# Designs tried in a protein design run: peptides against a protein of PDB entry 3QIS. Part 343

Target 1, 334 residues: chain A of PDB entry 3QIS
Amino acid sequence: PSLELSRREFVFENVKFRQLQKEKFQISNNGQVPCHFSFIPKLNDSQYCKPWLRAEPFEGYLEPNETVDISLDVYVSKDSVTILNSGEDKIEDILVLHLDRGKDYFLTISGNYLPSCFGTSLEALCRMKRPIREVPVTKLIDLEEDSFLEKEKSLLQMVPLDEGASERPLQVPKEIWLLVDHLFKYACHQEDLFQTPGMQEELQQIIDCLDTSIPETIPGSNHSVAEALLIFLEALPEPVICYELYQRCLDSAYDPRICRQVISQLPRCHRNVFRYLMAFLRELLKFSEYNSVNANMIATLFTSLLLRPPPNLMARQTPSDRQRAIQFLLGFLL

## One batch from the design tools (peptide; made by RFdiffusion4, then SolubleMPNN)

Design b2_p30_1_s1 (from b2_p30_1, 16 letters changed)
Fold by OpenDDE base, seed 5:
Structure b2_p30_1_s1 (fold): chain B 334 residues (1-334), chain A 30 residues (1-30)
Amino acid sequence: as target 1 above (334 residues)
Amino acid sequence: SEKLEEEREKKLEELEKKVQERLEEFEKMA
């Protein structure tokens, strides 16, 4: 069997978080026999492509002289965004299109990723006094490394933050401040806030706005701004409640005093973000008659975002653990 | 360029102040 490929080199320029890009090519069976094609893993790879890439279809059957369109879809989800932001991964891959009893055809994927404040650590964002797109990638790496070290020092209570005025971290990321301040000012009376989805175009505009500027006002509807906050929290490499404290939060869920003590042990930026969010949500709950938001709904929604099980425990989360996690947050909302 | 940086720095200082004020307000309400 043999194939003719219309294209073998693909360039995905300016790849962004949650922005789907598609490149299409055709494969044609120029042979006299039917062929089955599939994308196969390279030697030592578990998958035929990187997590941010997909081929559709990834396999199929072609009769002689048949042609099929294949879409190469690039989509940076929460699962890939952090690795791409750090430059640990890049928009570079090689796909192997295999023919059963035939040849391998190599496809080259290349491009560039544009960093996002989404999927960046709270610690790094607290050190970013500029929009992330204005920060050199080398400095982003340094900020993540420094942020990790400062988090460890903070957890160990060893060293006061060197109060050099130019290097003083923000108390909360400017991006979280902007999102929450907007919602506080404009969305407290918004019906079905956090229940109605935002518009995808508006979400992209909000992400781009936060990545490229320090706006006076966030663009889009209150629903889109609310969803952008949820997406931001979901995309955090480490949740607002650090993984190290997850079990202690569950164990303390019915003791408000212990819950507050657990939160006090968070790194400064995480603790500030948690307190800021809880205070905003308590304020939002005062307007329940207008926004139809209640504590149980908010606790249920935000628990999955703020209090995530560590990756090693995700598969073992019981309904009881989830209920304890909800109860933990309820103690800060009531 | 310098003027834009100064305007941004002022905007950040204002932001830091607003964040601090809001955190303090929230701590007083708790």
Scores: peptide ipSAE 0.136, ipTM 0.762, DockQ to the pose 0.557; fails the geometry check
Fold by OpenDDE base, seed 2:
Order: C-alpha cells, then structure tokens, then sequence
Structure b2_p30_1_s1 (fold): chain B 334 residues (1-334), chain A 30 residues (1-30)
C-alpha cells in the first residue's frame, strides 16, 4: 500500500483562545490495493496529537485511486489555554499517519499562540497593569512565578514583606472589574441575564478587546458580556475559591460565620474577586422583577465556577457535596 | 508613543481608584 499527501507541513499563525482554525490536505491511494490509514500515537504518547489539535477523519479506508480530504482543526479550549499562556506548551506537534502494512508519513504542525487573560491566574492578572498582548512572554513567566510565591505567602499568613521595588498589584484583575462594572451599570434590568446565551462573534470581540486594550465600554450585548464573565471564571487555572479550601467550604456550608472565616483565608486577590462578585450578584438579585434572576439559579450557576472540586476529587463528587457547595454560596447571596 | 503611554497610565490610575471605591462600597453593603 502507498499514499500520496498533498501537503505535509502546516503553519497555524496567531492561534487564539476559543478561535477555531482549520487546514485541509488530501491523501490519495496511489497504490494498487485498498488501504487503511490512521493517525497513531508516538511511542511515549497516549494520544496521536496534543489536546488543542484534531484530525478529521483520523482513520479510514481508501480504494485504489480514491482521495479523501483531512481537516486539521486547531482549537484552544479552557483545558489547553493555561499551558499555552505560560509557554509550557506551544503550537508545535508531529503527527504520524500510519498505513496498515505500509509506511508511516510524518506531518509537521507549527505556529504561534497569542496569550489571553482568559486562563491566566488571578494573581498574575493583578500584577498586569497592561493588556496581556502588550506584556512580553518572558515577563508573563516571571509574573506567574511571583504570583505563585505571593499565593503561598498569603496562605501561610506571612506578613507581606514590604517589597519596596515591585509595583503594587491591583486589588482585582482589570478584566474582572471591566466585565462586572459593565454588567452592574447596563445589565441589572436585562431580562433573562445569565439564562440567554451570548453571540459567538460578540464573545470573540469581548475576549480580543480584553486581551488587547483597556476599553471604556465592552462591546456586544449584555448576554454576551455575561457569558464572557462565565467563560473567564471557568477558564481560571485556580478557581476563585482555591482548591485548598474546597473541603472546608463544604464542611462550613450551614454555618455563615465559619463560611466568612474560610473566605478570609483566601489569597488577597482571590478574596477581593470573591467579595466583588458576591456584592454584584446581591445587587443583581434586587432587580429580580426585571431580570428574572433568583438566588437559587445564581447559586447553582456560580457554584460550579467558583467552588470547583480539586481534579482528584471531581469524579467522586456526590449530590450531597453539590448541595453543600450551593448552600455555601447561598450564604453570601442572601 | 509616550503620550499614548501617559494616557493609558492615567486610565489605569482611574481604574484602580474605581476598583477601590467599588470594593469599599461592597464592604459597606456586606
């Protein structure tokens, strides 16, 4: 069996969070026998490609002189955005197209990723006084390392050293402030807020706006701005309530005093974001006659975003754990 | 370029002030 490939090198320029890119190529059976093709893992890999890449179809049969189009789809989800923002991973891969009883064909994937404030830690964002696209990649790495050290100091209740040379961090990320302040000013009377989906084109415009500028106004409908806030919270590498406090939140769910004490132990930026979000949501609930938003709906929606189980416990979350998590958040909404 | 950086720095200072004011409002509402 033998294949001919129309292309073997693929370049994906300016890859962005949630923006699908596609490159197509043809394979043809230039042999005299039917063949089966498949993309196969390399010797040490469990998957034939990185999580942000997909081939469609990834396997198939070709008769003699038959041709098929294969799509290479690049899509950065919440699951890949953090490692691409940090430069731990890159838009580079090698695909192995295997022909049964035949040869291996190698495809080279390359490109560049454009960093996003989505999937970046709250602590790094509090240190970013510029749009993320204006921050040198080397400085992004340094800001993540510094942010990790500040988190650990905060959790250990160490007095912030008066590090007299570092610019004072923002109290909350500018991106969170912009999203919430927009919703507070313009969306409190919006019918079905957080219940109606945004427009995908408007969501991309909002993401690009926050990554490249400090806008006076966020573009798009109130529904798109509301969904962008949900996407931002979902994409955080560390949720607003840190994984270390997850179990303590569940254990305290029916004691409002202990709940407030647990929140007081969050790192400063996480604590400020939590308080800011809860105050916004309490204000939004005063307009329930206009926006059709109630405390149970908001608690159910935001609990999954703000109070995520640690990855090792996610598969073991009981209905009781979910109810405790909702009850914990309700104590801040009522 | 310098004038654009100064305008951005002023916008950031205004943002920091608005964030602080809003956090203080929210702490008074809690």
Amino acid sequence: as target 1 above (334 residues)
Amino acid sequence: SEKLEEEREKKLEELEKKVQERLEEFEKMA
Scores: peptide ipSAE 0.138, ipTM 0.767, DockQ to the pose 0.528; fails the geometry check
Fold by OpenDDE base, seed 3:
Structure b2_p30_1_s1 (fold): chain B 334 residues (1-334), chain A 30 residues (1-30)
Amino acid sequence: as target 1 above (334 residues)
Amino acid sequence: SEKLEEEREKKLEELEKKVQERLEEFEKMA
């Protein structure tokens, strides 16, 4: 069997978080026999492609003189955004198109990624006084490394080394402040806030706005701004409540005094973001007659975002653990 | 460029003040 490929080199320029890009090519059976094609892993890989790439279809049959279109889809989700922001991964891959009893055909994938404040750590964002697209990639790496070391020192109760003449970090990321301040000013009376989805086009505009500027006003509907806040919290590499404190939050869920002590042990930026979000959500609950928002809905929604189980415990979360996690947040909303 | 940076710094100072005021209000209710 043999195939003819219309193209073997693909370039994905200016790849962004949550923005789908597609490149298409054709494969044709120029042989006299039916053939089966499939994308296969390279010798050292578990998958035929990186997590941000997909081929559709990834396998199939071609009759003699049959042609099929294959789509190469590039999509950066919450699962790939952090490693692309840091430059640990890149928009580069090699796909192997295999023919049963035939040859291997190699496809080259290349391109560039544009960093996002989505999927960047709270610690790095507190050190970032400019939009992320104005920060050199080399400086983003240094900011993530320094932020990791500062978080570890804070959790280990190590005395902060002398704050050298480095600019004082922000108390909260400017992106979180912009989202929450917008919702506080304009969305307290918004019917079905956090219950109605935003528009995908508006979400992309909000992300691009936060990555490239410090706006006076966030574009889009209150529903899109509310969903952008949820997406931001979901995309954090470390949740607002650090994984190290997860079990202590569950154990303290019915003692409000111990709950406050657990939150006081968070790194400064995480603690400030948590307190700021809880203050906003309590204010939003005062307008429940207008916005149809209640404490149980908010606690249920934000528990999955703020108090995530560590990756090793995700598969073992009991209904009792989930109820304790919700009860922990309810103690800050009521 | 300099005017845009000065306007951004001023917005960040106003942000830091408002965030600090809200955090202090939270600590008084705690």
Scores: peptide ipSAE 0.157, ipTM 0.782, DockQ to the pose 0.663; fails the geometry check
Fold by OpenDDE base, seed 1:
Structure b2_p30_1_s1 (fold): chain B 334 residues (1-334), chain A 30 residues (1-30)
Amino acid sequence: as target 1 above (334 residues)
Amino acid sequence: SEKLEEEREKKLEELEKKVQERLEEFEKMA
């Protein structure tokens, strides 16, 4: 069997978090026999492509002189955003299009990723006084490394923050401030807040706005701003309640005094974000007559975002563990 | 350039102050 490919090199410029890009090419059976094609893993890979890439269709049959269009879809989800922000991964891949009993055809994928405040640690964001797109990539790496070391020192109750030449971190990320302050000012009376989805185009505008500027106002509907907050919290590499405290939160879920003590042990930025979010949500609940928001709905929604099980325990989370996690958050909402 | 950085620094100081004021307000409401 033999194929002709219309294109073998693909460039995805300015790839952004949650923005789908598509490039298409054609494959034609220029042979005399039917052929089966498939994208196959390279020798050392488990998958035929990186997590942010997809081919559609990824396999199929072609009769002689038949042509099919293949779409290469690039989409950076929460699962890929952190490794792309750090530069650990890049918008580069090689796809192997295999013919059964035929040749391999290589496709080159390249491009550039634009960093996002989404998928960046709370510690790093507290040190970013500028929009992330204005921070040199080398400085982003340094900020993540330094932030990791400070988190570890804070958890170990060791050395006071070196009052040295490092600029004082923000109490909360400016991005969290902007999202929550907007919702507090404009969305407390919004009917079905956190229940109605935002618009995908508005979500992209909000993300781009937070990545590139410090706006006076966030663009989009209150529903889109609310969903952007959820997306931000979901994309955090370390949840607002650090994984190290997860089990202690569950164990304390029915003792409000112990719950507060557990939260006091969070790194400063995580603790401040948690307190700020809980305070906002308590205020939002005062307007339940207008916004149709209740404590059980909010606790259920935010539990999966704020109090995530460690990755190694995620598959073992019981319904009882989920209920304890919800009860833990309820103790801060009521 | 310098004027734009000074304006940004002032905006950041105002933001830090607003964050602190809001955190204190929320702690008083709790």
Scores: peptide ipSAE 0.126, ipTM 0.758, DockQ to the pose 0.527

Design b2_p30_1_s2 (from b2_p30_1, 17 letters changed)
Fold by OpenDDE base, seed 1:
Structure b2_p30_1_s2 (fold): chain B 334 residues (1-334), chain A 30 residues (1-30)
Amino acid sequence: as target 1 above (334 residues)
Amino acid sequence: MEEEERRREEALERMEREVEKRLREFEELE
């Protein structure tokens, strides 16, 4: 069996978080026998491609002189955004198109990624007074390393944050302030806030706006701004409640005094973001007659975002653990 | 460039004051 490929080199320019890009090519059976094609893993790889790449179809049959279109889809989700922001991964891959009883065909994938404030740590963002697209990639790496060291120092209750550091970090990320301040000003009376989905085009505009500017106003509907906040919290590499405190939150879930003590042990940026979000959600709940938002809905929604189980425990979360996590958050909303 | 940088600095200072106010309001209710 043999194939002819219309293209073998693919370049994905200016790849962004949650923005789908597609490149298409044709494969033709130029042989005299039917052939089965499939994308196969390289040696020592578990998957035929990186998590941000997909081929569609990834397998199929071709009769003699048959042609099929294959789409190569690049999509950076929450699962790939952090490693692309840090430069640990890149928009580069090699696909192996295999023919049964035939030869391999190599496809080269390349491109560039544009960093996002989505998937960046709270500590790094608190040090980032400029939009992320104005920050040199080398400085992003340094900010992530410094952020990790400060998180560890804070968790260990070691050195008081030296108030003498020439550039004081922000109390919360500017991106969190922009989203939450917009919701405070414009969305407290918005019916079905956090229940109605935003528009995908508006979400992309909000993400691009936060990555490239410090706007006076966020574009889009209140629903799109609210969903952008959820996407931001979901994409955090470390949740607002650090993984190290997860079990202590569950253990304290029915004791409000212990819950507050656990939150006081968060790194400064995480603690401030948590309290700022709770202040907003408490304000939103005062307008429940107008917005149809209730504490149980909010606690159920935000628990999965703010109080995530550590990756090693995700597959083992019991219904009891989820109920304790919801109860922990309810103690800050009521 | 200097005017946009000044606008951003003034915006960040406003943000810090508003956040500090909201954090105090939250702590007073705790």
Scores: peptide ipSAE 0.527, ipTM 0.931, DockQ to the pose 0.799
Fold by OpenDDE base, seed 4:
Structure b2_p30_1_s2 (fold): chain B 334 residues (1-334), chain A 30 residues (1-30)
Amino acid sequence: as target 1 above (334 residues)
Amino acid sequence: MEEEERRREEALERMEREVEKRLREFEELE
């Protein structure tokens, strides 16, 4: 059996977080026998492609002289965004199209990724006074490394933040302020806030706006701005409550004094973001008669975003752990 | 360039003041 491929080289230019790109090609059975094709892993790989890539269909049968269209879909989710932002991974892959009892056909995937403030650490974003798209990639790496070291020092209580010659970090990421300040100004009376989905086009405009500018106003509906905040919090490589404090939050969930002490031990940027978000959510709850937002809904929604279990404990999260996590957050909303 | 940079600096200063206010208001309620 043999295949003819219409194309073998694919370039995905300007790949962005949550923006689907598609490239199509045709495969044709130019043989005289039916054939089965499949994308197969390379010798050292468990998957046929990187997490941000997929082929559709990834397998199939072709009769003699039959042709099929294959879509190569590039989509950067929360699971790939952090690694692409750091430059640890790149928009490069090789796909192996295997023909049963035939040859392997190699497809080359290349392109460029455009960094996003989504999936970037709170520590790094607090050091970014410019839109992320204006920050040189080399400086992004340095900011992530410095941010990791400062977080570690803060958690260990070893060194006060050196008030020295480095530019003073922002108290919270400008992107969080832009989102939350908009919600403070315009969304406190918005009915069904955080319950009504945003528009996908508006979400993309908000992401692009935050990545490329410091706007006076965020584009889109209050629902889209609210959902963009949820997406931002979900995409954080580390949740607003650091993984190291997760268990202590659960253990303290019914003691408000201990809960406050646990939050006081967060790195400065994480602590400020937590308190700023709680200040917003408390303000939103004052308007509950107008916006139909209640503390239980907010606590249930934001607990999964702010107080995520460490990756090693995710599979072991009990209903009791979830209830304690909700109770912990409720102690800051009431 | 200079006008946009100035606008951004002024925006960041407004942000810092507003965040500081919100953080103080939160701490006073704790």
Scores: peptide ipSAE 0.536, ipTM 0.933, DockQ to the pose 0.785
Fold by OpenDDE base, seed 3:
Structure b2_p30_1_s2 (fold): chain B 334 residues (1-334), chain A 30 residues (1-30)
Amino acid sequence: as target 1 above (334 residues)
Amino acid sequence: MEEEERRREEALERMEREVEKRLREFEELE
């Protein structure tokens, strides 16, 4: 069996978080026998491609003189955004198109990724006074490394951040402030806030706006701004409540005094973001007659974002653990 | 360049003041 491929080199320029890109090529059976094709893993790989790449179809059967279109889809989700922001991964891959009883055909994938404030740590973002797209990639790496080291020092030594030597970090990421301040000003009376989805086009505009500028106003509907906040919180490499405190939050869920003590032990940026979000959500709940938002809905929604189980415990989360997590958050909303 | 930098600095200063106010108000209610 033999195949003819219309193209073997693919370039994905300016890949962004949550923006789908597609490249297409054709494969043709120029042989005299039917053939089965499949994308196969390289040696030592578990998958035929990186998590941000997909082929569609990834396998199939071709009769003699048959042609099929294959789509190569590039999509950066929350699962790939952090490793691409840090430069640990890149928009580069090699696909192996295998022909049963035939040859391997190699496809080269290349391109560039544009960093996002989505999927960047709270610690790094507190050190960024400029939009992330204005920060050199080398400096992004340094900021993530420094942020990790300062988090570890804060947890181990209870030493206050040395106020003296470097530019003072922001109390909260400017991106969080921009989203939450907009919602405070314009969305407290918005019916079905956090219940109605935003528009995908507006979400992309909000992401691009936060990555490239410090706007006076965020573009899009209140629903799109609210969903952008949820996407931001979901994309965090570490949740607003650090994984180290997860179990203590569950254990304290019915003692409001202990709950406050647990939150006081968060790193400064995480603690400030948590308190700032709770201040917003309490304000939103004062307008429940207008916005149809209630504490149980908010607690249920935000608990999954703010108080995620550590990766090693995700598969073991009980309904009781989920209820305790919701109760923990309710103690800050009521 | 200078006008945009000034606008950004003023925006960040406004943010710092507003966040500090919201955090204090939250701590007074806790």
Scores: peptide ipSAE 0.537, ipTM 0.935, DockQ to the pose 0.760
Fold by OpenDDE base, seed 5:
Structure b2_p30_1_s2 (fold): chain B 334 residues (1-334), chain A 30 residues (1-30)
Amino acid sequence: as target 1 above (334 residues)
Amino acid sequence: MEEEERRREEALERMEREVEKRLREFEELE
């Protein structure tokens, strides 16, 4: 069996978080026999492609002289955004299109990723006084390394030795402030806030706005700004409540005093973001008669974002653990 | 360029003051 491929080299320029890009090519059976094609893992790979790439279809049959269009879809989700922001991964891959009882065909995927404040650590963002797209990638790496070291020092209650002439970190990321300040000003009376989805185009505009500027106003509807906040919190590499404190939050869920003590042990940036979000959500709940938002809905929604189980425990989260996590957050909303 | 940088600095200073206010208001209610 043999295939003809219309293209073998694909370039995905300016790949962004949550922006789907598609490149298409055709495969043709120029042989005299039916053939089965599939994308196969390379040697030492578990998957035929990186997590941000997909082929559609990834397998199929072709009769003689049949043609099929294959879409190569590049999509950076929350699962890939952090490793792309750090430069640990890149928009580069090689796909192996295997023909049963035939030869392999290699496809080269290349491109560039544009960093996002989405999927960047809270600590790195607190050190970032410019939009992330204005920060050199080398400096982003340094900010993540410094972020990690300060998080560790904060958790260990180590006094920072060198408060060197490093610019004082922001109390919260400017991106969180921009989103939450907008919601404080314009969304407290918004009916069905956090219940109505935003527009995908507006979400992309908000992401691009936060990545490239410090705007006076965020573009889009209150629903899109609210959803952008949820997406931001979901995309954090470390949740607002650090994984190290997860079990202590569950254990304290029915003791408001212990809950406050657990939150006080968060790294400064995480603690400030948590308190700032709780201040907003408490304000939003004062307008429940206007916005139809209630504490149980908010606690249920934000618990999954703020108090994530550690990766090693995700598969073991019980309904009781979820209820304790909700109860923990309710103690800060009520 | 300089005017945009100044506007960004003023925006960040406003942000820091507003966040500090909100954090204090939250701590006073705890």
Scores: peptide ipSAE 0.539, ipTM 0.936, DockQ to the pose 0.792

